# Peptides against a protein of PDB entry 8YVU, part 41

Target 1, 39 residues: chain A of PDB entry 8YVU
Amino acid sequence: PQLCYILDAILFLYGIVLTLLYCRLKIQVRKAAITSYEK
Target 2, 160 residues: chain B of PDB entry 8YVU
Amino acid sequence: TWLTVLKKEQEFLGVTQILTAMICLCFGTVVCSVLDISHIEGDIFSSFKAGYPFWGAIFFSISGMLSIISERRNATYLVRGSLGANTASSIAGGTGITILIINLKKSLAYIHIHSCQKFFETKCFMASFSTEIVVMMLFLTILGLGSAVSLTICGAGEEL

## One batch from the design tools (peptide; aimed at target 1 T19 V29 R30)

Design b2_p20_5 (made by RFdiffusion4)
Pose (drawn by RFdiffusion4):
Structure b2_p20_5 (pose): chain A 39 residues (1-39), chain B 160 residues (1-160), chain C 29 residues (1-29), chain P 20 residues (1-20)
Amino acid sequence: as target 1 above (39 residues)
Amino acid sequence: as target 2 above (160 residues)
Amino acid sequence: CYILDAILFLYGIVLTLLYCRLKIQVRKA
Amino acid sequence: VVFLLFIVATILYFETKKLV
């Protein structure tokens, strides 16, 4: 009954999860590109 | 096989360490700049007053930088420094967790007894705001400390 | 406030959709 | 802070897409 930031609290978790998943994907793709471009 | 997986998966832990260090500064500067932290009737601030946002800001940052640079550049003396910085960050996080827990204990002791019936927007909006902020910081610190301890136990993997 | 929260509430949907698309594309690669 | 995290996630998406 006192909404706004209570619903906005889970959005910070959503932001953290996405901002870590993109970092993990970028690092993984860079490693895959390095391993595939050597030969 | 845990050691190999932890070794090959290393620099993301530095990414999340440096994300914690960077996001700790923003909260710490905003909270310490918007209003004075020594004239609170409920003395709500028990973590920002102890320097915790500025206690592990350039502390987690250096551990994250060392961990990131470790795989980028295999320096002779950088490997030794990386383990020390990781274990010092583990200790700092251990202390931060308990200080933040006693900050939650005091904030709940303030809001719990006759200070404000039901939710906020009666007299002490700042009390609920500080409680929510500290809870978010505690969760983020738990996330950062788990990665710091995982990197600390991955890094040695050998005698000395 | 509430509407401001709603405007950035669907940005996550599109961001996750593009993230899944990138995942499938990289899997194909 | 959440809005800044979404900007950072978008930048990382475009950098990853370019790399791919």

Design b2_p20_5_s1 (made by RFdiffusion4, then SolubleMPNN; from b2_p20_5, 9 letters changed)
Fold by OpenDDE base, seed 1:
Structure b2_p20_5_s1 (fold): chain B 39 residues (1-39), chain C 160 residues (1-160), chain D 39 residues (1-39), chain A 20 residues (1-20)
Amino acid sequence: as target 1 above (39 residues)
Amino acid sequence: as target 2 above (160 residues)
Amino acid sequence: as target 1 above (39 residues)
Amino acid sequence: LTLILFILTTLLYKETKELV
């Protein structure tokens, strides 16, 4: 049971990190699209 | 640029907030249906006694709905309304987190006092169950707060 | 304890989905970058 | 985005059903 809670914490942290990375990547895609449109 | 990104994700954040609220409400209703919290000794379910799953879910749901509507209609008055609702939801989320932390501490203390080696003891089971539910609600509340704050920032950016 | 395992399963699935989305988005960024380079 | 939300909603719904 304690291991489960630790796993939850790790997975939660991983989810947050992935969400942040996804947001950053989405921003990059948008920037790339804008740059491509201006050319 | 950050504001623009947040604006584009506002609808998503709103939907996520509504979903989180619904999940919290579902958990609240399940706990209320399975357990008679009024008969449980101690403050193990203080968050439930405070009605947090219900009012928190309502606030998050309203905030999310207003955010979605504001984004769709793109009207200034709706933006202000959404900002107000998101701010209120953020405050509610913060309060909820505080309540949940207090509940978690009480539950943990209860478990520690009773030295719950035997999971089958009713009191230990209830304390453990409460702790689990509170942890889940805490995670959901953090997610809801994150979405509400993000939406608030988006709304503030639109007024600026 | 069972709820913890369920939460782990949800978080794990969420992590997988986010990873897949991240990969797709990364591919899109790469494609956009290549297209921008060819122009 | 809608697809992601749909997937997340479906997952949450499934897990909620499993929890009940």
Scores: peptide ipSAE 0.542, ipTM 0.818, DockQ to the pose 0.056
OpenDDE base, seeds 2, 3, 4, 5: peptide ipSAE 0.464, 0.540, 0.536, 0.531; ipTM 0.797, 0.822, 0.818, 0.819; seeds 2, 3, 5 fail the geometry check

Design b2_p20_5_s2 (made by RFdiffusion4, then SolubleMPNN; from b2_p20_5, 13 letters changed)
Fold by OpenDDE base, seed 5:
Structure b2_p20_5_s2 (fold): chain B 39 residues (1-39), chain C 160 residues (1-160), chain D 39 residues (1-39), chain A 20 residues (1-20)
Amino acid sequence: as target 1 above (39 residues)
Amino acid sequence: as target 2 above (160 residues)
Amino acid sequence: as target 1 above (39 residues)
Amino acid sequence: LTLLLILLTLLLFEETRQLV
């Protein structure tokens, strides 16, 4: 049972980190698309 | 421009805050519908008895809505109002976290005292379920606080 | 405890989906960067 | 960006729903 809660915490943290990384990556894709359009 | 990116981030943070508030409200409603908290003796559901899911959700929802409206209308008075609401929501979130931590400690202490090896006993099950819900609400409150603080920083940056 | 395990399963599934989306997005960024370099 | 916001909102909703 304690392991389950620890796993939940780790998975939650992982989800937050992945969401942040996904946001950063999506911003980079958009910047790259804008730079490609200006060219 | 950096400002356009920040504005879009503000809207997103506002939506996140509203969503967090709605989830907290949903949890509060589900717990109230499944369990008659008024008849539960003890501090296991102290956060629910205090009405935190309801008032916390309302504060976060108002803050998020004000942030979205402030961003859309680009009016100085709305920015100030949004900043105030975000600050209030941040304080409410911090208070909520404190209440939830206290509730979590009480719930854990209850579980420890009753040596709940038989997980299927109704009291132990309710205590564990309460602890799980409180932990979930704590995480949601931390997310809401993070969004409110971020919105506050963005709003403060626009006033400078 | 059953709720914890259900939560773990959902978080795990979410983590997998996010990882797949992140990988797809990363591949798109790399493709965009390569296309920008060939110009 | 709206799609990203929707996706992030859905991700946050899903994370929040997963926290539920």
Scores: peptide ipSAE 0.559, ipTM 0.833, DockQ to the pose 0.064; fails the geometry check
OpenDDE base, seeds 1, 2, 3, 4: peptide ipSAE 0.550, 0.558, 0.549, 0.546; ipTM 0.831, 0.835, 0.833, 0.828; seeds 1, 2, 3, 4 fail the geometry check

Design b2_p20_5_s3 (made by RFdiffusion4, then SolubleMPNN; from b2_p20_5, 9 letters changed)
Fold by OpenDDE base, seed 4:
Structure b2_p20_5_s3 (fold): chain B 39 residues (1-39), chain C 160 residues (1-160), chain D 39 residues (1-39), chain A 20 residues (1-20)
Amino acid sequence: as target 1 above (39 residues)
Amino acid sequence: as target 2 above (160 residues)
Amino acid sequence: as target 1 above (39 residues)
Amino acid sequence: LTLILFILTTLLYEEIKKLV
């Protein structure tokens, strides 16, 4: 039971990190698209 | 180019596979250090008794390493070798998943039979712990298999 | 304890989905960068 | 971010290679 909660915490942290990375990447895609449109 | 993207993805998948293998080995080692699985008559640790955390991790590690090396050197013989290793790792992963599922079923059955309402009982604690570890190993094995299959598909695509 | 395992499964699935989305987004960024370079 | 991920992946690979 305690191990499960630890795993949940790790997976949750991983999910948060991935979400942040995804958001950053999404912003980069948007910036790249804008730059491509201005050219 | 698309090929450059695929190469970077292959390297990432290889590293992920190696990491998964290392985590599996770590968990296997921890479980072996805490529990003398060899003397446990119960089928709760059947996956550990079969040595899956060890051989599975080795196969995934080898596959990942070969994939990374193949990507870096871009030699035809290495690509073929990596494809073979990835295929073998995929088979090993599939076998591991099967073993883990069987172990999980046995563990769940054991928990059910002993009516483990009191988690502080040694048997119930061990069964619960085993189930948790097996689930973790199952997830890791699925990740490893996914990476190995992806690498295999990429390698097969390069050979065609 | 059962809730913990369910949470683990959900978080794991979420992690896989996020990884796939991240890969797709990464590919899009690369395509956008290539298109911008060709212009 | 891609570069960072690549560097991290490379570092992780090198570390794993040292461990194996």
Scores: peptide ipSAE 0.489, ipTM 0.808, DockQ to the pose 0.057
OpenDDE base, seeds 1, 2, 3, 5: peptide ipSAE 0.519, 0.527, 0.494, 0.499; ipTM 0.820, 0.819, 0.811, 0.811; seeds 1, 2, 3, 5 fail the geometry check

Design b2_p20_5_s4 (made by RFdiffusion4, then SolubleMPNN; from b2_p20_5, 11 letters changed)
Fold by OpenDDE base, seed 4:
Structure b2_p20_5_s4 (fold): chain B 39 residues (1-39), chain C 160 residues (1-160), chain D 39 residues (1-39), chain A 20 residues (1-20)
Amino acid sequence: as target 1 above (39 residues)
Amino acid sequence: as target 2 above (160 residues)
Amino acid sequence: as target 1 above (39 residues)
Amino acid sequence: LILILFLLTTLLFEEIKKLV
């Protein structure tokens, strides 16, 4: 049970990191779209 | 071009297959190192007893490698070989999913039968651990199958 | 332990969804880049 | 592609963590 909770914490942290990376990518896509629109 | 994008996607899918395979192997080795699955009575570890983490990982690794090689060399014979390997990996993945689902059902049934309220009991811990591993392996197998199927479709599209 | 498994399943599903969204986003970036190059 | 690979590696780590 303790190992499971530790795993959950790690998975949660991983999920947060992925979310941050996704957000960064989303921002890049938005920037690319804006640049494409200005061109 | 769209073709260039597809090639990059194929390489990625190949890498994902290899990665999935490596993960499956790592899980298999960890489980084998911690538990003597061969001596465990019952169907809780049926997927491991069947050797799925090993042969499944091998199939996915081969498929992934062939896909990467096929993409890089762009040779007709390699494309056909990759398609064959991806098809085989897809079949292996499907079989693996079936085995894992069966194992998961058995594991869940075992947990239910033993009324595992006390998780510190060795049997309950093992059943819980087995269930976790099987679920993870199932997810990896689904990912591997998805990649293999995608590569197969791409390869089939190139042959048409 | 049951909660751990449920959390793992949710996190896995979230990971899959994020991957799909990332793929879509990547495709959008590529389309935007192509459009910007043609312009 | 790298991000998807990272996501896959992450999923792999998640699975490894479940095994552990």
Scores: peptide ipSAE 0.556, ipTM 0.837, DockQ to the pose 0.109; fails the geometry check
OpenDDE base, seeds 1, 2, 3, 5: peptide ipSAE 0.552, 0.536, 0.508, 0.537; ipTM 0.822, 0.826, 0.817, 0.814; seeds 1, 2, 3, 5 fail the geometry check

Design b2_p20_6 (made by RFdiffusion4)
Pose (drawn by RFdiffusion4):
Structure b2_p20_6 (pose): chain A 39 residues (1-39), chain B 160 residues (1-160), chain C 29 residues (1-29), chain P 20 residues (1-20)
Amino acid sequence: as target 1 above (39 residues)
Amino acid sequence: as target 2 above (160 residues)
Amino acid sequence: CYILDAILFLYGIVLTLLYCRLKIQVRKA
Amino acid sequence: SILSEITFLLVLAVVFLVLV
């Protein structure tokens, strides 16, 4: 009954999860590009 | 096979360490700049007053930088420094967790007994705001500390 | 406030859809 | 090109996190 930031609290978790998943994907794709471009 | 997986998966832990260090500065500067932290009737601030946002800001940052540079450049003396910075960050996080827990204990002791019936927007909006902020910081610090301890245990993997 | 929260509430949907698309594309690669 | 797409979407995710 006192909403706004209570619903806005889980959005910070959503932001953290996405901002970490993109970093993991970028690092993984960079490693895969390095391993595939060597030969 | 745990050691190999932890070794090959290393620099993302430095990414989440440096993200914790970067996001700790913004909260610390905003909270310490918007209003004085020594004239609170309920003395709500028991973590920002102790320097915790500025105690592990350029502390987690150096551990994340060393961990990131470790796979980028395999320097002779950088490997030794990375383990020390990881274990010092693990101790700093261990202290931060308990200080943040006693901050939650005091904030709940303030809001619990006759200070404000039901939710906020009666007399002490700052008390609920500080409680929510410290809870978010505690969760983020648990996330950072778990990765710092995982990197500390992964980095040795050998005698000395 | 509430509407401001709603404007950035669907940004996550599109961001996760493009993230899944990138994942499927990289899996094909 | 995939890396450029991921980098751009990561910048957008950081902007979303700053807004939250």

Design b2_p20_6_s1 (made by RFdiffusion4, then SolubleMPNN; from b2_p20_6, 10 letters changed)
Fold by OpenDDE base, seed 1:
Structure b2_p20_6_s1 (fold): chain B 39 residues (1-39), chain C 160 residues (1-160), chain D 39 residues (1-39), chain A 20 residues (1-20)
Amino acid sequence: as target 1 above (39 residues)
Amino acid sequence: as target 2 above (160 residues)
Amino acid sequence: as target 1 above (39 residues)
Amino acid sequence: SILEQLEELQRLALEFLLLV
């Protein structure tokens, strides 16, 4: 049971990090698209 | 096209949000059906007493539904509505997290006070169960908040 | 304890999905960057 | 409606899996 909670914490942290990275990447894609449109 | 990808992502996030909301609602309903929270000693289920699983689930569901509808109809007014709903859901999620953290602290304090060495004691069992449920709800709320924020960002980006 | 395992499964699935989305988005960013460079 | 949404989610998940 304790191991399960530890795993939950790790997976949760991973999920948060991935979400943040995804958001950042999405912003980058948008910026790239805008730049491509202006050229 | 980029728009198609964004739409698919928005729909996925909306569905995820609805799913999260439904899971939260299910947990809330199960807990309320199995346990008489009003007769439980202490504030172990303060989040349930506050009705968070219910109103939170409603907010997330509405947000998700609006996001999906906005994506499908591709209308400007729906985008604004979705953005508003997602913003509201994000606020609700933040509030929910706060409530859940408070509940978790109370539950942990209860466990500590009773020095729960035996899981089979009714009080210890209830406290442990509450803690588990609160943790699950906390995770679900964070997932829902993440989805709502993501949808909000997507919607804001479409308006710009 | 059982709830913990269920949560682990959900978080794991979420992590996989996000990873896939992130990878796709990263590929898109790379493609956009290449296209911008060629213009 | 919830079941339909779940099915759509599953479909999306499958599409994403196929694209990887």
Scores: peptide ipSAE 0.479, ipTM 0.810, DockQ to the pose 0.073
OpenDDE base, seeds 2, 3, 4, 5: peptide ipSAE 0.439, 0.439, 0.477, 0.461; ipTM 0.800, 0.797, 0.807, 0.802; seeds 2, 4, 5 fail the geometry check

Design b2_p20_6_s2 (made by RFdiffusion4, then SolubleMPNN; from b2_p20_6, 12 letters changed)
Fold by OpenDDE base, seed 4:
Structure b2_p20_6_s2 (fold): chain B 39 residues (1-39), chain C 160 residues (1-160), chain D 39 residues (1-39), chain A 20 residues (1-20)
Amino acid sequence: as target 1 above (39 residues)
Amino acid sequence: as target 2 above (160 residues)
Amino acid sequence: as target 1 above (39 residues)
Amino acid sequence: SVLEQLDELLKLALDFLLKI
């Protein structure tokens, strides 16, 4: 049971990191789309 | 540029692969230090007995390191080397997943056969612990395989 | 303990979904970059 | 130690993630 909680913590951290990366990538896509529209 | 993003992602995937490998190695080492797997009845720790946490970790570590080096130096020979290493790591990961699934099935069968209702019973505790560790290793192996396959596809795309 | 395993499964699924979404978003960024280069 | 290497790797990964 303790190992399960450790795994949960790792997976949770991984999920947070991926979410942040996804958000950053989404912002980049939006910036790229805006730049393409202004051209 | 998209090339810069790709390069950063490849490096990230390589780091993730190395990290996954190190975690697998750590778990393997901890389990081997705490439990004498060779004397455990049944195939509850068959993945550990097969040495997967060790050789798998080595393959993933090498693949990840080569991928990072290849991306940093951007040399054609390193790209080919990384592609080869990632392909080998992908095969190793697939084999590891297969071994872990087999181990998981055996562990679950063991728990079912012994009707493990009491956590404090040594056999049930070991079977439960094995199942937990195998599941963790399976997740890590899937992550490692995903990174290795992604790097392989990226490397193959650069060679074409 | 069962709740922990359920949480692990949910977090793992979330991680997979985020990875797929990230890949799709990356492909979109690539397509946007190619389109911007051809203009 | 393996733990120190893991920590360094984690820091490297974190730094990389922060640079993206």
Scores: peptide ipSAE 0.474, ipTM 0.809, DockQ to the pose 0.058
OpenDDE base, seeds 1, 2, 3, 5: peptide ipSAE 0.454, 0.432, 0.459, 0.460; ipTM 0.796, 0.784, 0.792, 0.807

Design b2_p20_6_s3 (made by RFdiffusion4, then SolubleMPNN; from b2_p20_6, 9 letters changed)
Fold by OpenDDE base, seed 2:
Structure b2_p20_6_s3 (fold): chain B 39 residues (1-39), chain C 160 residues (1-160), chain D 39 residues (1-39), chain A 20 residues (1-20)
Amino acid sequence: as target 1 above (39 residues)
Amino acid sequence: as target 2 above (160 residues)
Amino acid sequence: as target 1 above (39 residues)
Amino acid sequence: SILEELDRLLELALEFLRKV
């Protein structure tokens, strides 16, 4: 049972990091799309 | 630039592989230190008996290290080496998943056969503990495989 | 203890989905960057 | 800053692996 909670913590942290990276990438895509549309 | 993002992603994937490998080694070491697997009846720890935490961790560590070195030095020969290592790690990860699934099935079967209603019983406790560790290792192996496959695709894209 | 296992499954599934979405987004960014460079 | 910390951890891990 304790190992399960440790795994949950690791997976949760991994999910947060991936979400942040995804958000950053999405913002970059939007900026690139806007720049390409203005050209 | 997009190249900077790609480099950061490769490094992140390499770090993930190394971390996965280290965690697998830690679990293997802990299990070997706490339990004498040779005296345990049945195939509850079949993955450990097969030495998967050891050789799997080695493969993932080598793959991760090669990926990071390849990214940092930006040498063409290292990129090919990293691609090969990541492919090998992907195969090893797939084999590891198969072994872990077999172990999980055996552990679950053991729990069902012995009607483990009493968690405090030694055999049932060991079977439950094994199941938990095997599940954790399975998740880690899947994560490692995902990172290795991602690095393989990235490396293949750079060679084309 | 049962809730912990359910949480592990959900977090793991979430991690896989996020990884796939991140890969797709990355491919889209690459395609957009190539298209912008060729223009 | 987090990425730099990860890079430092990675370097430490690589150094450790080289010593083993």
Scores: peptide ipSAE 0.423, ipTM 0.800, DockQ to the pose 0.066
OpenDDE base, seeds 1, 3, 4, 5: peptide ipSAE 0.451, 0.454, 0.428, 0.405; ipTM 0.805, 0.802, 0.802, 0.774; seeds 1, 3, 4 fail the geometry check

Design b2_p20_6_s4 (made by RFdiffusion4, then SolubleMPNN; from b2_p20_6, 9 letters changed)
Fold by OpenDDE base, seed 1:
Structure b2_p20_6_s4 (fold): chain B 39 residues (1-39), chain C 160 residues (1-160), chain D 39 residues (1-39), chain A 20 residues (1-20)
Amino acid sequence: as target 1 above (39 residues)
Amino acid sequence: as target 2 above (160 residues)
Amino acid sequence: as target 1 above (39 residues)
Amino acid sequence: SILEQLDELLELALEFLRLV
């Protein structure tokens, strides 16, 4: 049971980090698309 | 700029892979140290008997290390080596997942057969513990496989 | 305890989905960069 | 940054692996 909670914590942290990275990447893609549209 | 982003991502994936490998190794060593798996009834620890935590951890560690070295040195031969190692690690991860799923099925079957109502019964406790460890190892293996596949894709993209 | 395992499964699935989406975005960014370089 | 911390952790892990 304690192992499950540890796993939850690790997965939760991993999910948060991936979400932040995904958001940053998505913003970059949007910026690139805007720049491409202006050309 | 894109190469820099890719390098950062590759390093992160490599670190994740190494970390996953180390965690798997730690779990394997702890289980082997605390429990005499050879005397446990059934195949509830089949993944451990197969030595998966050990060889899987080695493959993931090598793959991660090669990926990191490839990223740092930015040499073509290292990129190829990393790609090969990541591919091998991906295959190993897939095999590991299969073994773990089989182990999980056996553990669940064992729990079902014994109708474990009392957690304090030795057999039920061992089966439950095995199930928990196998599930954790399965998650770690999938994470490792994901990182290895991601690194493989990144490496393939660098070769093109 | 049972809720913990369910949470693990959800977080795990979320992690896989995010990883796939991240990879797809990365590929899109690469394609966009190549297209921009050819122009 | 988290990335810098990860890099430091990676370096520590690599150092540990070199010691083994």
Scores: peptide ipSAE 0.442, ipTM 0.804, DockQ to the pose 0.069
OpenDDE base, seeds 2, 3, 4, 5: peptide ipSAE 0.405, 0.451, 0.437, 0.440; ipTM 0.779, 0.803, 0.804, 0.803; seeds 3, 4 fail the geometry check

Design b2_p20_7 (made by RFdiffusion4)
Pose (drawn by RFdiffusion4):
Structure b2_p20_7 (pose): chain A 39 residues (1-39), chain B 160 residues (1-160), chain C 29 residues (1-29), chain P 20 residues (1-20)
Amino acid sequence: as target 1 above (39 residues)
Amino acid sequence: as target 2 above (160 residues)
Amino acid sequence: CYILDAILFLYGIVLTLLYCRLKIQVRKA
Amino acid sequence: LSTAYHQASVLLVFAIVFLF
């Protein structure tokens, strides 16, 4: 009954999860590009 | 086979360490700049007053930088420094967890007994704001400490 | 406030859809 | 993979902007 930031609290978790998943994907794709471009 | 998986998966732990160090500065500067932290009737601030946002800000940042540079450049003396910075950050997080827990204990002791019936917007909106902020910091610090301890245990993997 | 939260509430849907598309594309690669 | 690397970098900037 006192909404706004209670619903806005899980959105920070959503932002953290996405901002970490994109970093993991970028590092993984850079490693895959390095391993595939050597030969 | 845990050691190999932890070794090959290393610099993301540095990414999340430096994300914790960067997001700790913003909170710490905003909270210590918007209003004085020594004239609170409920003395709600028990973590920002102890320097915790500025105690592990350029502390987690140097562990994350060392861990990122470790795989980028395999320096002779950088491997030694990386383990020390990881274990010092593990100790700093261990202390931060307990100080943040006693900050939650005091904030709940203030809001719990006759200070404010039901939710906020009666007399102490700052008390609920500080409680939510410290809970978000505690969760982010748990996330940072878990990766710092995982990197500390992964980095040795050998005698000395 | 509430509507401001709603404007940034669907940005996560599109961001996760493009993230899944990138994942499927990289899996095909 | 080079195209996916640059796409993932652009989407990471969008995710940081969403976080803040």

Design b2_p20_7_s1 (made by RFdiffusion4, then SolubleMPNN; from b2_p20_7, 13 letters changed)
Fold by OpenDDE base, seed 5:
Structure b2_p20_7_s1 (fold): chain B 39 residues (1-39), chain C 160 residues (1-160), chain D 39 residues (1-39), chain A 20 residues (1-20)
Amino acid sequence: as target 1 above (39 residues)
Amino acid sequence: as target 2 above (160 residues)
Amino acid sequence: as target 1 above (39 residues)
Amino acid sequence: LEELLKQVEELLRRALDFLL
């Protein structure tokens, strides 16, 4: 049972980190698209 | 394509927020149906007594619905409304997390005081069940706050 | 204890979905970078 | 509740199909 709560915390942290990385990658794609339209 | 990807992500975040709100509402309804919180002595269900699962779920549902409607209709007034609702939902989520942390601390203190080695005692079972529900609601509230903040940042980026 | 395992399953599924979305977005960024280099 | 769950499941499936 204690191992389950530790796994929940790790999976939750992983979900937050992946969401932040996904948002950053999306912002990078948007900046690249804007730069290609200005050329 | 990029605006379409952003729109798809906003819709996904909105759907995730609505799903989180529905799960919170379902858990709140199940707890209210199985347990008469008014007869439970102590602060173990303080978050439920405050009605957090209900009003929190409503705020997150409204925020998610407004985000989806704003994305579908692509109207400036809906974007502002969605941004306002997402900001309000983010504040409500932060307040909810604070209440849930306080409730979790009280529940853990109750379990420690009663030295619940025998989980079959009614009081220990109720305290453990309350702790599990509060932890689940805390995770759902953090997920809802993350989605609301992400939608707020996306909406603010569209206004600039 | 059973609720913990259900939460683990939901968080695990969410993590897999986010990982797939991140991989797709990364492939799109690479394709956009290659197209910008050929211009 | 089951009808609401089915609607949520269908909405989630549409969102998944839109993302895939």
Scores: peptide ipSAE 0.448, ipTM 0.813, DockQ to the pose 0.052
OpenDDE base, seeds 1, 2, 3, 4: peptide ipSAE 0.425, 0.415, 0.424, 0.445; ipTM 0.807, 0.795, 0.794, 0.815; seed 4 fails the geometry check

